# Peptides against a protein of PDB entry 6IDX: the designs that were tried, part 79

Target 1, 380 residues: chain A of PDB entry 6IDX
Amino acid sequence: KELAKLSADVTFATEFINMDGIIVLTRLVESGTKLLSHYSEMLAFTLTAFLELMDHGIVSWDMVSITFIKQIAGYVSQPMVDVSILQRSLAILESMVLNSQSLYQKIAEEITVGQLISHLQVSNQEIQTYAIALINALFLKAPEDKRQDMANAFAQKHLRSIILNHVIRGNRPIKTEMAHQLYVLQVLTFNLLEERMMTKMDPNDQAQRDIIFELRRIAFDAESDPSNAPGSGTEKRKAMYTKDYKMLGFTNHINPAMDFTQTPPGMLALDNMLYLAKVHQDTYIRIVLENSSREDKHECPFGRSAIELTKMLCEILQVGELPNEGRNDYHPMFFTHDRAFEELFGICIQLLNKTWKEMRATAEDFNKVMQVVREQITRA

## One batch from the design tools (peptide; made by RFdiffusion4, then SolubleMPNN)

Design b2_p13_4_s4 (from b2_p13_4, 4 letters changed)
Fold by OpenDDE base, seed 1:
Structure b2_p13_4_s4 (fold): chain B 380 residues (1-380), chain A 13 residues (1-13)
Amino acid sequence: as target 1 above (380 residues)
Amino acid sequence: DLPALKPPRRPRP
């Protein structure tokens, strides 16, 4: 009890560490001796003292044994652990993951995100905060190959649904620390878009060109009976497609693939356009046809607008940036849908198309429209 | 009473 209070003092911590005091605390955890009177209280004080001592940064986290890690992970994985022990165990695991890549590897073998989800289904916001903090630490320290697997586990409707229902829509105000952890989780989730944002389209890849052709097909052939015979000359077809790509509002109407060679937003813009065309087909067709039928200089170039909007959304959401310690601005919308970025794009492209019409914009006003749309998105 | 834990460490970039 006294040790846990004194461990916050750097002078006491230095002396206690020099006396091998941390080794004694680790051995108490490793022993698992449930036979002691008031074991849970003693353990909670031991874990508090350990965490406060390690927080001074005098001792490397790599000093901990695999037995210690297994005991702490065991307290997080067991359904009937005292709340005080659970909270401290989550905090210790979070600190271990953040401070040591070797400890991250060992912890990632002992615990799953699925086990941490159970700690979000509680009324204690501090437990929820430490559970999300540990998830965030695991995501941040995951190697690139495993980060996508963890992301797929997060993309599992279950974690987002639980955060939405038990944290965000909970009957309690979100504290600053929870808001920060939700922000971090959101940033780490958006960083999964970085690969696609930095992927250049290959203009020679037929599969990628077929996606652009599918965008044209959905916009212009959705009403046309497939019975139009394949036999009319290849040149007339190429000239027809060049007109269609101009009507779609691509900058390079001869080879629209060239518009996706700029990174950012690279292939992420094409993913957003394809999602809109498949999931919100009526909205996509309406936006394209309303602008393709205008022979007035007031046509909104959909292809160019979709690319620049995707880039703008990446800039607003800071895709590829590491989470900032000072920020707590999370967007509840991103917990409501599996494809929340693409849904946001679908909302924002409609806003852009509306704003373009309201401004009576021409191609020369493009940058002004984008500035107004940016201001509308950042104020919403 | 157990001392309140400090909030989770904010991940430093």
Scores: peptide ipSAE 0.270, ipTM 0.892, DockQ to the pose 0.844
Fold by OpenDDE base, seed 5:
Structure b2_p13_4_s4 (fold): chain B 380 residues (1-380), chain A 13 residues (1-13)
Amino acid sequence: as target 1 above (380 residues)
Amino acid sequence: DLPALKPPRRPRP
């Protein structure tokens, strides 16, 4: 008890570390000896002292044994009734993950995001905060291959639902610390879009070109029986497609693939268009046909608008930027849907189309419309 | 009483 209090003092910490005191504390945890009277209290003080001592940065986190990691991970993965031990164990694991890639690897083998979700279902906001902090640490330190897996997993869908229902929609104010962790999780989640945002379309990739063709098909052939084989490549049909790509509002209506060679937003814009066309087909068709039927210079170029809107959303959401220590601004909407970015795009493209009509915009007004839309999005 | 834990260290970039 006194050790845990004194361990916050750097002078005491230095002296205690010089006496191999941290090694003694680690061995107490490693022993797992539940036979001691007041074991839970002793352990809670031991973990407190250990964390406060390590927080001075005098000792490397890499000194920690695999046995110690397993014990700490055990307190998290096998929830004990003792909230005090759980909180300290989460804090220790978070610190380990943040301070050492070697410890991250070992911890990621011992715990899953799925196990941490149980700690979000509690009424203790401090436990919830440390659980999200550990998830964020694991997500931040994950290799690129594992980051995508963490995001796509059913665990992430479940995580978002649990955060929404038990944290955000909880009957209590969100503290600044929790708000920061929710912000960090949001940033890390949107950073998964960076790859697609920076992926240039290959104009020679037939599969990517087929997506653009599918956008045309959904907009203009939705009532036509798919039995008319796309294969009759008559020059007249190629000329028809060029007209259709112009009506879709591509800048390069001869080769729309060229519009997706700019990064950002690269292929992410095509992903958003395809999502809109498949998931919100009526909205997509309406937006395209309302502008394609106009013989006036007031057509909203959907393709160009979708690309520039995707870029603008990436800028607003700071896609590819690291979480800022000073920020705590999270958007609850990003926890409401699995495809929250694409849904946001679908809302914003409708807003853009509406704003374009209200402004009676022409192609020359494009940047002014985008500025007004940016202001509308950033105020919402 | 156990000392209150400090909030999680905000991950430094």
Scores: peptide ipSAE 0.265, ipTM 0.891, DockQ to the pose 0.873
Fold by OpenDDE base, seed 3:
Structure b2_p13_4_s4 (fold): chain B 380 residues (1-380), chain A 13 residues (1-13)
Amino acid sequence: as target 1 above (380 residues)
Amino acid sequence: DLPALKPPRRPRP
């Protein structure tokens, strides 16, 4: 108990570490000697002293044994009644993952995100905060292949629903530290969009061109009887498609693939457009047809608007940036849907189309409309 | 009483 208090002092910590005192604490955890009177209290003080000593940065986290890691992981993965040991074990694992890639690998083998989810279903906000912090640490330190798997696990309705129902919609005010961890989780989830945001469309890739063709098909052929596949020659088809791509509001209506060569937003804009067209088909068709039927120069160019909106959303959400230590601003909407970015795009493209109509905008007003839409999104 | 833990370390950039 006194050791745990004194370990916060740097002078005491330096002297105690020089006496190999930290090695004695690690061996106490490794031994697992449950036969001692007040074992749980003694263990909680031992883990507190260990954390406070390691916090001085005098000793490398790589000094810990695999037996120590397994004991700490065991306190998190097994149903324990002792909240104080669980909280300290989560904090130790988070610190291990953040400070050592070699410890990350060992911990990622011993603990699953599914086990950490159980610690979100509790009424203790401190345990919830350390559980999310450990998830964030594992996400941040994961290799690229495993980050996508963790994202897919976060996209699992289970983790999102638990965060939403037990943390965000909890009967308790969210503390600043929990808000920060929710922000970090949001940023790490959006950073998975960076690859697509920086992927240029290849105008010669037929599979990518077929996606643009599918956007045209959904907008203009969804009501057309398949019998009206005109047996007209290849040139008439090209001329027809050029008209359709103009009606879709692409900047390059001859070769719309060229509009997706700019990074950001690259292919991410095409992904958003395809999601809107498939998941919100009625909304997509309505937006396209309302603007395609206008001859008054007040048509909202859907293709151009979708690209610039995707870029704007990436800028607002800071896609590709590391989490800022000072920020705690998270959007509850990102915990409500698995494809929350594409859903946000679908809301914002409707807002853009509405704002365009209200302003009676022309193509010359495009940047002014985008500025107004940016202000509307950032104030919501 | 056990000392309160410090909050999770914010990742330094």
Scores: peptide ipSAE 0.268, ipTM 0.890, DockQ to the pose 0.860
Fold by OpenDDE base, seed 2:
Structure b2_p13_4_s4 (fold): chain B 380 residues (1-380), chain A 13 residues (1-13)
Amino acid sequence: as target 1 above (380 residues)
Amino acid sequence: DLPALKPPRRPRP
């Protein structure tokens, strides 16, 4: 008990460390011996002293044994552990993951995100905060090959639903530290879009070109009676498709694939367009047909708008940027849907189309419309 | 009483 208080002092910590004091504390944890009177209280003070001592940065986290890691992981995975021990164990694991890649590897073998999710289903916001912080640490330190697995675990509706219901919609105000951890989790989630954002379309890939053709089909052939397959020659078909790609608002209406060679937003814009066309088909068809039937130069170029909006959303959401230590701004919407980015795109493209109409914009006003839309999105 | 824990470490860029 006294040790746990004194361990916050750097002078005491230095002297205690020089006397192998940390090694004694680690051995107490490693032994797992419940034979001592007041073991749980002793353990809670031991873990407190250990954290405070290690926070001085005098001793490397790599001094910790695999047995110690397993014991700490055991306190996180076992039911009916004292809340004080659980909180300290989560904090120790977070610190281990953040300070040592070798400890990350060992911890990632002992703990699953699924086990940490159980600690979000509690009324204690401190436990919830350390559980999310450990998830974030594991996500941040995951190698690229395992980052997608962490992404898939995060893509599990369960984690988002639990965060939404037990943290965000909880009966308690969200503290600054929890808000920061939610922000970090959001940033790490959106960084998964970076690959698609930086993927150039190959204009020679027929499968990718067929996606653009599918956008055309959904917009123009879904309502057309199949009886009007015009047996018109190959040239008239090419000229027809060029007209359709112009009506879709592509910049390169001869070869729309060229519009997706610019990174950012690359293929991510095409993913958003295809999602809108398949999931929100009525909204997509409405936006395209309302603008394709206009001869008044007030047509909103959907293809160009979708690309530039995707880029703008990536900029607003800071896709590919590391989490900032000072920020605590998170968007609850990103915890409400599995494809929250594509849903945000679908809301924002409707806002863009509305704003374009309200401004009576032409193609020359495009950048002004995008500025107004940016202001509308960033104020929401 | 147990000492209060420090908040989770904020990732530095």
Scores: peptide ipSAE 0.267, ipTM 0.890, DockQ to the pose 0.910

Design b2_p13_5_s1 (from b2_p13_5, 7 letters changed)
Fold by OpenDDE base, seed 2:
Structure b2_p13_5_s1 (fold): chain B 380 residues (1-380), chain A 13 residues (1-13)
Amino acid sequence: as target 1 above (380 residues)
Amino acid sequence: LRLSLESLRKEAE
């Protein structure tokens, strides 16, 4: 206990480290010997002293053995471990992951996100915070190839539902530390959209063009009896599609694929449009047809609006940016749905369409409408 | 890390 307290002092820590004291502490953990009286208390103080000593940055985290890592991971995976030991073990693993890529690789082999989820189903907020912090650290330090696998685990209904039910909807106030970890988790989750946000559409890719054609089909052909496709020549069909793409509000009516060559938002805008068209078909058709039937200059260009809105949402949510220290602003709504970004897009595109109508906007007012919509979204 | 250590210090008091 006294050692743990004194280890916070840099002068003491320096002298203790010079005497190989930290090596002695690591060996005590590695031995796993439960034979000592008050073993759990001793272990808790040992782990505290270890953390305090390592916090001075005098010793590299790479000094720890694989046996030490396995013991610490064992305390996290075992169900009957003292809460005090569990808390310190989670903190040590987080620190190891954050400070060493080599330790990350070793820890990622010993623990799973599924094991960490079990520590979210407790009444102790500190344990929950450290569990999320370790998940976030693992996510942040994951190679790009493994990050998608972790993303799939984050996108798992299970993790989100547990966070929502046991953390966010818990009977206790959320502390600043937990709020920060929820913010970090949210940022890391949205950063998965970066690839699609930075993917340019290839105007020559037929599969991508077929998605745009599907948007047209859903908007204009879904109610049309398949019998009335008159066998009119290929040229008349191309001219008809140009009109349809104009009614959809694309900037390039001849080749709408060109509107998705700008990054951001690239293909992410097309993903949002397709999601809206398939999942919220009635809303999509209504928005498109309300603006396509207007002979006045007050038509809201859906295609252009959807692209610029997707870009705006990426800016607001800071897609592709690393989480900032000291921020704790998270949105509980993003834990309520699997496709929360696309659902947010669906709400915001309706807001945009409403705001456009209320402002009696024309194409010249487009930037003003977008500014008003930005203010509405950010104040909400 | 710092917040974690502060919480651990409070538990040790």
Scores: peptide ipSAE 0.030, ipTM 0.683, DockQ to the pose 0.566
Fold by OpenDDE base, seed 3:
Structure b2_p13_5_s1 (fold): chain B 380 residues (1-380), chain A 13 residues (1-13)
Amino acid sequence: as target 1 above (380 residues)
Amino acid sequence: LRLSLESLRKEAE
């Protein structure tokens, strides 16, 4: 206990480390000897002293043995009743993951997100905070392929559900530390969109063009049997498609693929449009047909609006930026759905369409409408 | 890390 307290002092820590004191502490953890009276209390103070000593940055985290890592991971992965040891073990693992890629790899082999989710189902908010902090550290340090896998996995859906039900909808006020970890998790989740946001459409890629064609099909041909495409020559079909792309509100109605060459938002805008068209088909068709039937120059260009809205949402959500220290602003809505960004887009595109109508906007008012919509989204 | 250590310090006091 006294050692743990003194280890917070840099002068003491320097002297103690110079005497190889930290090696003695690591060996105590590695031994796992439960035969000592007050073992749990002694271990809790040992882990506290270790954390305090390592926080001075005098010793590299890479000095720890595999046996030490396995013992600490064991305290997190095994059903242990001692909250004090669990809390310190989560903090040590977080620190290891954040400070060393080599330690990340070893820890990722010893623990699963599923095991960490079990620590969210407790009444102790401190344990919940450290568990989310470790999840965030693992998510931050994971290779890009593993991040995407983590996001798409059942574990992520389950994680969101558990956070929503046991943390956000809990009967206790969310502390600043927890709010920060929820913010970090939200930012890291949105950063998975960065690849698509920075992906330019290739106008010559037929597979990408087929997505735009599918948007047209859903809007205009959803009720028409594919058999009723009359054998009109290739030129009449091209002219018909150009008209359809104009009605969809693309800037380049001759080649809509050109509208998705701008990054940001690149292909992410097309992903949002396709999601809206498939998941919220009635809403999509309504928005498109309402504007396609207008001859009064008050039509809201859906394609252009969807692209600029996607860009705006990326800016508001700071997609591609690392989480900032001291921020704790998270949105509970993003924990309610697996595709929360696309759902937000679907809400905001309806808001944009409504705002366009209310303002009696024309194409010249486009930027003014977008400014009003930005203010509405940022105040909500 | 700082917040985690501050919470641990408060428990050690």
Scores: peptide ipSAE 0.031, ipTM 0.690, DockQ to the pose 0.579
Fold by OpenDDE base, seed 5:
Structure b2_p13_5_s1 (fold): chain B 380 residues (1-380), chain A 13 residues (1-13)
Amino acid sequence: as target 1 above (380 residues)
Amino acid sequence: LRLSLESLRKEAE
């Protein structure tokens, strides 16, 4: 206990480390000897002292053995009644992950997000906070290939559900520390959109062009039997498609693919449009047809609006930015759905369409409408 | 991390 307290002092820490004291502490953990009276209390203080000593940055985190990592991971992965040991173990693992890519790799082999979810189902908010902090650390330090897998995993859907039900909708106030970790998790989740946001459409990619064609089909051919093969490429049909792309509100009516070459939002805008068209088909068709039937200068250009709205949402959500330590502003809505960004887009595009109508906007008012919509979104 | 240590310090008190 005294060692743990004294270890917070840099002078003591320096001297203790110079005496190889930290090595002694690591060996105590590595031994795993449960035979000592008051083992749990002793271990809790040992882990506290270790954390305090390491926080001074005098010793590299890479000094820890694989046996030490396994012991600490064991305290997290195994059912343990001692909250004090669990809390400190989570904090140690978080620190290891954040400070060393080598340690991240070792820890990622020893623990899973699924194991950490169990610590979110408890009534102790501190344990929940440390568990989310470790998840966030693992997410942040994961290689790009693994980050997407973590996000798409059933575990992530389950994680969001557990966070929503046991943390956010809990009968207790959320502390600042938890709010920060929820913010971090939200930021890291949205950063998965960065790749798509920065992906330019290839106008020569037929598969990407087929998506744009599918948007047209859903809007205008929804009643037509799919049996009329799109294949009769007569000039009249090309001219018809140009009209349809104009009615869809693309800037480039001849080649709508060119509208998706701007990054941001790149292909992410097309993803949102396709999601809306498939998942909220009635809403999509309504928005498109309401504006396509207007031969007045008051048509809301859906395609352009969808692109600029996607860009705006990325700016508001700070997609691609690292989480800031001083922020704790999280949005509970992003834990309610697995495709929360696309759902937000679907809500916001309806808001945009409504605002456009209410303002009796023309194409010249486009930026003004977008500004009003931005203010509405940021106040919500 | 800092918040974690502060919480631990309060418990040690």
Scores: peptide ipSAE 0.031, ipTM 0.694, DockQ to the pose 0.580
Fold by OpenDDE base, seed 1:
Structure b2_p13_5_s1 (fold): chain B 380 residues (1-380), chain A 13 residues (1-13)
Amino acid sequence: as target 1 above (380 residues)
Amino acid sequence: LRLSLESLRKEAE
């Protein structure tokens, strides 16, 4: 206990480390000797002292043995561990993951997100906070190829559901520390959109062109049987499609694919449009047809608006930025749905269309409408 | 990390 308190002092820590004191603490953990009276209390103070000593940055985290890592991971994976040991073990693992890529690899082999999710199903908000903090650390340090797998895993859907039900909808006020970890988790989740946001459309890719054509089909051919094979596209059909792309509100109505070559938002805007068209088809068709029937210069250009709105949402949500330690602004709505970003887009595009009508906007007012919509989204 | 240590310090008091 005294060692744990003294270890917070840099002068004591320096002397204790110089005397190989940290090695003694690591060996105590590695030995796993449960034979001592008050073992749990002694171990909790040992882990506290270890954390305080390591926080000074005097010793590299890479000095820890694989046996030490396995013992700490064991305390997190075992259901019957004392809460005090569990809390400190989660904090140690978080620190290891954040400070060493080599330790991340070893820890990622010893623990699963599923094991950490079990620590969210408790009444102790501190344990919940440390569990989310470790999940966030693992997510942050994961290789780019593995981040998408972690996000797509059943574990992420289950994680969001458990966070929503046991943390956000819990009967307890959310503390600042938990709010920060929820913010971090949201930022890391939105950063998965960065790849699509920075992906340029290839105007020569037929599969990508077919998506734009599908948007046109859903908007204008919703009643027509799919049996009209794209036969020999006579010049009249190409001219007809150009008119349809103009009615969809694309800037390049001859080749709408060119509108998606700008990054950001790149292909992410097309993903949002396709999601809206497939999942909220009635809303999509209504927005497009209401503006396509107007010849009064008050038509809202859906295609241009969808692209600029996607870009704006990425800016508001800071897609591609690292989490800031001083922030705790999380949005509960992002835990309610698997496709929360696309659902937000669907809400915001309706808001944009409404605001455009209320302002009696023309194409010249586009930037003004976008500014008003930005203020509305950021105040909500 | 800092928040974790502050929480642990409060428990040690």
Scores: peptide ipSAE 0.031, ipTM 0.691, DockQ to the pose 0.579

